# Ledger of designs, part 57: peptides against a protein of PDB entry 7PB4

Target 1, 105 residues: chain A of PDB entry 7PB4
Amino acid sequence: KMLNIKEYKEKLLSTLGEFLEDHFPLPDRSVKKKKKNIQESSVNLITLHEMLEILINRLFDVPHDPYVKISDSFWPPYVELLLRNGIALRHPEDPTRIRLEAFHQ
Target 2, 218 residues: chain B of PDB entry 7PB4
Amino acid sequence: DALQMAVGYFEKGPIKASQNKDKTLEKHLKTVENVAWKNGLASEEIDILLNIALSGKFGNAVNTRILKCMIPATVISEDSVVKAVSWLCVGKCSGSTKVLFYRWLVAMFDFIDRKEQINLLYGFFFASLQDDALCPYVCHLLYLLTKKENVKPFRVRKLLDLQAKMGMQPHLQALLSLYKFFAPALISVSLPVRKKIYFKNSENLWKTALLAVKQRNR

## One batch from the design tools (peptide)

Design b1_p19_1_s4 (made by RFdiffusion4, then SolubleMPNN; from b1_p19_1, 10 letters changed)
Fold by OpenDDE base, seed 5:
Structure b1_p19_1_s4 (fold): chain B 105 residues (1-105), chain C 218 residues (1-218), chain A 19 residues (1-19)
Amino acid sequence: as target 1 above (105 residues)
Amino acid sequence: as target 2 above (218 residues)
Amino acid sequence: KKLEEEKEILEAIYLRLRL
């Protein structure tokens, strides 16, 4: 039973990962490398998969404060996507914090 | 030149306007407007000013005026559009600014130098169909972006569900007709053969400017 | 229990992105 759940979870993670890469890829910022002079702080954007992992982990690690602070590594379109699809919620008093939606309870 | 001073003011200028700052702001805004409508703006000027308009650095009235004069001399950089979409999602711009941006994006679509990165935003734009205010303009944008590879069963289902919720909207029908063209097996519903695709005329705000841009690029 | 909950969360996320 536990082995089957683990295998299914791994398959689901793989399928979700592929789905996220296919339909919600990060924009290639590599073109910005040519204009050397603008020190745009090369904030390394995380993938949508990584963002979801952070949100899930925070829910399990700190269930009494499951909110994650939106960093510069959070691509704003991903944040908007998660909010619009009811996957994440903004903190009611602090719009810079988001949590995973409690749709699993 | 006067334009460089105006752009520099918006880029580096003070965020808090005092009364004397309002006259200076208006002077620089008029300079940008005059050049944009007469000659168009360089891609670099659009890159700077578009970010300013969407960042929430200035008030909604100023941001709206800046966005309305984002008229290219020749081309708009795709990178500017990708950055603009990011700013749009930060939540510092008004709903009216979001609508205006999508109208602008549709109107200026042919003047964007490349489409590869914008095509990667397809899934994000598709998710924005749920916004009733954006839906007509997002449908038009998706109509311009949609390739056969974008037509997936789950997106067809979402469009049909949206149609069930919102009714038969002309912009939604146009997008569904394109989806049926690329993937007829996914859409069993008889769509009325509309010979004419009717989107809201997003170009109307820039009609004269767009004609001038097309004449300069001939 | 935790593994099952994680599975359910992932399924729900996947559904909300697709539906």
Scores: peptide ipSAE 0.668, ipTM 0.927, DockQ to the pose 0.349
Fold by OpenDDE base, seed 4:
Structure b1_p19_1_s4 (fold): chain B 105 residues (1-105), chain C 218 residues (1-218), chain A 19 residues (1-19)
Amino acid sequence: as target 1 above (105 residues)
Amino acid sequence: as target 2 above (218 residues)
Amino acid sequence: KKLEEEKEILEAIYLRLRL
């Protein structure tokens, strides 16, 4: 039973990963910005997959405060996507915090 | 240059606590408006001002006026559009600003220098179809962006579900018709053969300006 | 329990992105 669940989870992660890469890729920041002094916000954007992993991990690691602070690494369209699809919720008092939706309710 | 000073004001904010902040703001806004409608703006100016309009740095009235004058002299950088979409999602702009942005994006679509990166946003735009206020304009945008590779079974299902919820909307039918053209096997439903695809005339706000841009670039 | 819950969460996420 556990082995089958693990294998299924791995397959699901792979399928989800491929789906996210295919349909919700990060835009390529054109490398060719010559260093004009606009501080390239040096913040590496994380993938949607990585964002989801962070949210899932937080839910399990800190279930009493499952909120993650939205960092500059969180691409705003991904945040919006998760909110619109009911995958994530903003903290009611702090819009800079987001949690995974409780799908088991 | 008056335009450079105006753009610099919006970018950096007021340097001096001038007693008449509002008068200075209005002066610079009028400068941008005048140049944009007469000559268009450089791609760099659009990059700066578009971000300002969507960042929530200024009030909705100012942001609306800035966005309305995002008229290119020649081209708009797709990088500016990608950045703008990011700002749009930060939640500091009004719903009306979001609608105006999509109207602008549709109106200015042909003046965007390249479409490779904006096409990567296809999934995001598609997810925005569920917003009733955005839906007509997002459908138009997707109609312009859609390639065969974008027509997937799950998107077809979402469009059909949306049609079931919203009814037979002309903009949604236009997009579905395009989907059926690219992937007829995915859409078994008989779609009315519409000879003319009527999107809401998002271009009406910029019609005269767009004509002028086209004339200058000939 | 945790593994099953993780699976269910992933399924729900996938469905909400796809549907």
Scores: peptide ipSAE 0.669, ipTM 0.927, DockQ to the pose 0.348
Fold by OpenDDE base, seed 3:
Structure b1_p19_1_s4 (fold): chain B 105 residues (1-105), chain C 218 residues (1-218), chain A 19 residues (1-19)
Amino acid sequence: as target 1 above (105 residues)
Amino acid sequence: as target 2 above (218 residues)
Amino acid sequence: KKLEEEKEILEAIYLRLRL
């Protein structure tokens, strides 16, 4: 039973990963390095998969404060996507913090 | 140049603690408006001013006026649009600004230099269909973006569910008709053969300016 | 318990993105 659940979880993660890559990819930072020294602070954006992992991990690691602070690595369209689809919720008093929605309860 | 001074004012803010901040702002805004409607703006100027209009740096009235004069001289950079969508999602712009942006994006769609990165945003735009205020304009945008590869069973289901919730809206029917064209097996429902696809006339705000841009690019 | 809960969360996320 436990082995079957692990294998199923791995398959689900793979399927979800592929789905996220196919339908919600990051924009290609084809910032043509035009040679001008504008250190556009290449804020490394994380994937939607990585963002979900952070939210899930926070829920398990700190269940009494399951909120994650939105960093510059969080692509704003992904945040909006999660909020619109009822996957994440904003903190009622701090709009810079989001949590996984308690839809699994 | 008066335009460079105006763009610089919006980008960097007021250089001098001028007592008449409002008069200076209005002067620069009128300069941008005049040049944009007369000649159009360079792609670099649009890049700067779009970010300003959507960042929440200024009030809604100013942001609305800036966005209304985002008229290209020649082209709009795809990168500017991708950045603008990011700013739109930060939540510092009003709902009316969001609607105006999608109207602008539809109106200016042909003047965007590339579509590859915008096509990657398809899933995000599709998720925005559930916003009642945005839905008509997002449907029109998706109608312009949709390729056969975008027509998936799950998206068909979402559109049909949305139609069940919102009713048979002309803009939803237009998008569904396109989906049926690309994937007839996914849509068993007889869609009324609408001879005329009716999207809300998003272009009306820029109709005269768009004609002028098309004449300059010929 | 944790593994099953994680599975349920992932399923729910996947459904909300697809439905």
Scores: peptide ipSAE 0.669, ipTM 0.927, DockQ to the pose 0.337
Fold by OpenDDE base, seed 1:
Structure b1_p19_1_s4 (fold): chain B 105 residues (1-105), chain C 218 residues (1-218), chain A 19 residues (1-19)
Amino acid sequence: as target 1 above (105 residues)
Amino acid sequence: as target 2 above (218 residues)
Amino acid sequence: KKLEEEKEILEAIYLRLRL
């Protein structure tokens, strides 16, 4: 039973990962290395998969404060996607913090 | 020149704590408007001003006026559009600004230099169909973007569910018709053969400007 | 329990992205 659940979870993660890559890829920011203005800090955007992993992990690691601060690595369209689909919620008082929705409640 | 000074003002913000901030802003805004409607803007100017309009740096009235004058001289950079979509999602712009942006994006679609990155945003745009205010314009955008590979069973289901919720909207019917064209096996429902353009003329705001741009590029 | 909960969360996420 437990082995079957683990295998199923792994399959689900793989399927979800493929789905996310196929339908919600990151835009290829042509890092035009135009030499001059140094200041565009090449903030590396994380994938939607990585974003979900962070949210899931936070829910399990800190269930009493399951909120994650939106960093510059969070692509704003992904944040909006998660919010719109009811996968994530904004903190009621701090719009810079989001949590995974409690699907088990 | 006057345009560079105006763009620089919007980019850098008001340098001088001058008592006449509003007069200076209006002067620069009028400069941008005048050049945009007469000659169009360079791709670089659109890149800067589009981000400003969506960043929430200025009030909604100013942002709306800037966005309305995002008229290209020749082309719009795809990168500008991708960046703009990001700013749109930060939540610092109004709902009306979002609607205006999608109207603008549809109206200016042919003037965007490339479509590869915009096509990657297909899933994001599709998810925006659930926004009732955006839905008509997003349907039109998706109609322009949709390829055979985008037509998936789950998207068909979502469109049919939306149709069940909001009724047989012309814009939704147009998109469904295109989906049926690419993947007839996925849509068993008989769609009314409407010969007429299903989308509201989103171009109305820029119709004269677009004609002028097309004439200059001939 | 945790593994089952994680599974359920992933299923729910996947469904909400697809439906």
Scores: peptide ipSAE 0.669, ipTM 0.927, DockQ to the pose 0.348

Design b1_p19_2 (made by RFdiffusion4)
Fold by OpenDDE base, seed 3:
Structure b1_p19_2 (fold): chain B 105 residues (1-105), chain C 218 residues (1-218), chain A 19 residues (1-19)
Amino acid sequence: as target 1 above (105 residues)
Amino acid sequence: as target 2 above (218 residues)
Amino acid sequence: MAEAILYQMVEELVVVTAL
């Protein structure tokens, strides 16, 4: 029974990874608009997969405070995507913090 | 056929050469409205027009008028509803259009041919309960869709939290009563025994048309 | 459709992770 759950989880993670790459890729960095001077703080945007991993890990590692602070690495459209679909919730007192929905509870 | 020309106009968009685009649009819109209210629309016509109404291709006033005349002759395709819900996710439609869509969906629920795919959208509809404007109509929709397998602890908590925030709303009480029926162990709170389930009459906009559809399909 | 599928996959993943 436990082996089957682990194998199923691995399969689900793999399927999710492929699905996210296909349907929710990061925008291509290629639009280097030529405007010179603004130090583009090279904020490396994380993938939606990495964002979900952070949120899932926080949900299980710190169940009493399952909120993650939104960093500059969080692509705003992904945050909006998770919030509008009820996958994530904004902290009631701090709009810069989000949590994954506790679907298991 | 005047209806086919009207549907084709909305599908293809306005032909560039028309000097009076607004008059042409109004003519075709009136054609659709007249046929829809008299005879209903075919499933294919609803598929096209419902998609247009939610896509943001036209202004909110036009979209509202199109959506109000999404009256079936016989059935509505589930695929049309799924496509429509996909447009709600894109966020190009107004809040008023979203409300109208949920009212329409509840009113037309019995005329949808299948519900298997709509049932898979349960979580999406449930998430929309947080919108105060949508909440009454979403509760009604969820009341129609909810199966035992949908009643999860996290959803119970969300409904109770929403009740704590909004008070004892009749539509929330109706949905909670159904949840308690399916999973009594998850709802420790004593729900007032409401003898009558009360939802806002979303169907009032289409009452006469729905009666006519039911009469034609007998 | 993709957003609804995403919701389902994440829901399932969270449930399975709790097991």
Scores: peptide ipSAE 0.641, ipTM 0.502, DockQ to the pose 0.567; fails the geometry check
Fold by OpenDDE base, seed 2:
Structure b1_p19_2 (fold): chain B 105 residues (1-105), chain C 218 residues (1-218), chain A 19 residues (1-19)
Amino acid sequence: as target 1 above (105 residues)
Amino acid sequence: as target 2 above (218 residues)
Amino acid sequence: MAEAILYQMVEELVVVTAL
């Protein structure tokens, strides 16, 4: 049973990764070149996959405070995507913190 | 025909050279409205116009009028509904348009050809319960969509929390009663046995049109 | 459609991770 669950989880993670790359890729940095004045904030944006991993890990590692602070590495459209779909929730008192929905509870 | 020209106008947008853009818009909008209320629209016409109404291509007043005339001749394609829901996520439509869409979706629910993809959107609709303006209509939609598989502990908690915040609303009580029917072990709270489920009459906007559709398809 | 699939996949992933 446990082995099958681990294998299924790994398969699901892989499938999710592929799905996210196909449907929710990061904006191509090449398109930003034409508008001169936006300070290339050297902020390395994380993938939606990485963002979800952070949120999932926090949910299980710190279940009493499952909130993650939104960093500059969080692409705002991804944050909005997760929030509007009910995948993530904002902290009631701190809008800069988000949590994953506790789908397992 | 006049309808094809009107749909084509909304799809392609105004031809640049028309000095009387507003008069042309109104003419085409009236054409769509007249046909929709008299005969209903084909599934293809609904697909085009519904997407336009939710895309934010036109102003809120126009979008509202288009959405109000999304009356099927026979059926609505599930794909059109899925596309429409995707536009709700983009946030280019007004709150009033969202409310109207959910009212429309409930009113037209039986005319949607399939429900498989719509059922996959269950979680998205459930998330929209947090919007106080949407909540009554979303509860009605969820009441129509809910299967045993959708009744999960986290959703029960959310509904109970919402009940604690908003009080025992008739629409929320209806949904909770359905949840209790599917999963009695998850809902320890004694729900008042309401013999009648009461939702806001979302159908009232289309009641006459829906009667006409049902008469034509008999 | 993609957003709905995303929701389902994440929901399933969280449920499976809790097992």
Scores: peptide ipSAE 0.642, ipTM 0.509, DockQ to the pose 0.547
Fold by OpenDDE base, seed 1:
Structure b1_p19_2 (fold): chain B 105 residues (1-105), chain C 218 residues (1-218), chain A 19 residues (1-19)
Amino acid sequence: as target 1 above (105 residues)
Amino acid sequence: as target 2 above (218 residues)
Amino acid sequence: MAEAILYQMVEELVVVTAL
């Protein structure tokens, strides 16, 4: 029983990864908008897959405070995507913190 | 025929060479409106035109007029509805178009041939309850879609939180009453026993057309 | 469709992870 659930979870994660790469890829950095000397702070944006992993892990590892602080690595369109679809929730008192929806509860 | 030419115009887009693009568009739009209100549209015509109305290919005024005339002759394909919902996710349509679509979806719900794929979109529709403009119509749609398997503790919490924020709205009470029917253990709150469930009359826009559709299919 | 599918996949993943 536990082995089958683990295998199913791994398959689901793999399928989700492929789905996210196909439908929600990070924007190519190649749009060299010629605008001025603003230091390209080379903030490494994380994938939507990595963002979801962080949120899922936090939900289960710290169930009493399941919120993650939005970092500069969080691409704003992904945060908006998760919030508008009810996949994530903003903290009621701190708009810089988001949590995954507790679909299991 | 005139309808086929009109549908083909919307599908292919305006021919660049037309000197009077607006008059041509209006002519074809009136053709679609006239056929839809008299006879209804075939499932294939609805598939094409519904996709166009939500794709953002035309302006909001045109999209609104197309969507208002999405009246079936017999049935609407479930696939057309799924495609339409996909366009809502892309965000190229106006808020008013989204509201009109949900009103249309509720009004035409019984004319959709199948519900299996629409039922899989339950979570997406439920997430749309957070939009204050959509909430009344989404509650009505969810009232039509909700099965026992959809009633989960987190959704109950969301509905109760929404009720705390918005007050005891009739559409929200209707949905909560259905949730309590399927899962009484999840809803400890005493809900007022309403003898009648009241939703906003989304059907009013199509009332005459829907009566005509029901008469033709008897 | 992609956003609705994403919701469903994440819902399922959370439920399976709780199991």
Scores: peptide ipSAE 0.642, ipTM 0.504, DockQ to the pose 0.610
Fold by OpenDDE base, seed 4:
Structure b1_p19_2 (fold): chain B 105 residues (1-105), chain C 218 residues (1-218), chain A 19 residues (1-19)
Amino acid sequence: as target 1 above (105 residues)
Amino acid sequence: as target 2 above (218 residues)
Amino acid sequence: MAEAILYQMVEELVVVTAL
């Protein structure tokens, strides 16, 4: 039973990864070139897959405070995507923190 | 080969310079249709064409015709189905194309080589129950996919809520009966003992072709 | 629709992770 769940989880993660790459890829670095002025904060944007992994891990590792602080590596459209779809919730008092929805509860 | 040329045309798209784009499109489409209905398509051809049909690369009429001829020679790759489901997510296909896809998926279910990845999409299919046009076909698909581990309290609640909204639909009752079989403690409601599980005959579009495929693979 | 699929994939992943 446990092995089947682990394998299922791994396949689900793989399928999700492929899906995210196909449908929610990071914007090509090329679009940032036009606005000259503000320092190229070489903020390495994380993938939506990595963002979801962080959120899932936090949900299970720290269930009493399942919120993740939005870093500069979080692409704002991904945050908005998760929030508008009810996949993530914003902290009621701190708009810089989001949690994954507790779908298992 | 005429089929390879036709598949290659759909994959690469119309070359800009062809004055007779529509005639060329129709020629290649008829080639695919003819081969698919006579012989079936190879798994690789289905992979390419199924993605094209759902990508929104062509108009709805063309996509519908392509999807209708997604008839396997032997097997359909599970990966092709997963990719196809991913395209449904992008929303570039029409509602009618989605309905046709679920009908196709149910009709072709036995010809899909593996079910492990499709079973991982259980939650996605379950969400599609909320679409009134998809619901009958999704119930049928879920009836084929549902394992005991998929029967969760929250899904039972969602199905009962859907039944409250839509009434006692035969396809929903079939799925609920299966849920009750796997998890009788989760479904306190007396389900009418339906002796016959009745789904809309999704196979009707492909019935003749599927019989031919089964005969060739014997 | 992609967003709806994303929701369901994440829902399933969370449910499976809790198992």
Scores: peptide ipSAE 0.643, ipTM 0.504, DockQ to the pose 0.557; fails the geometry check

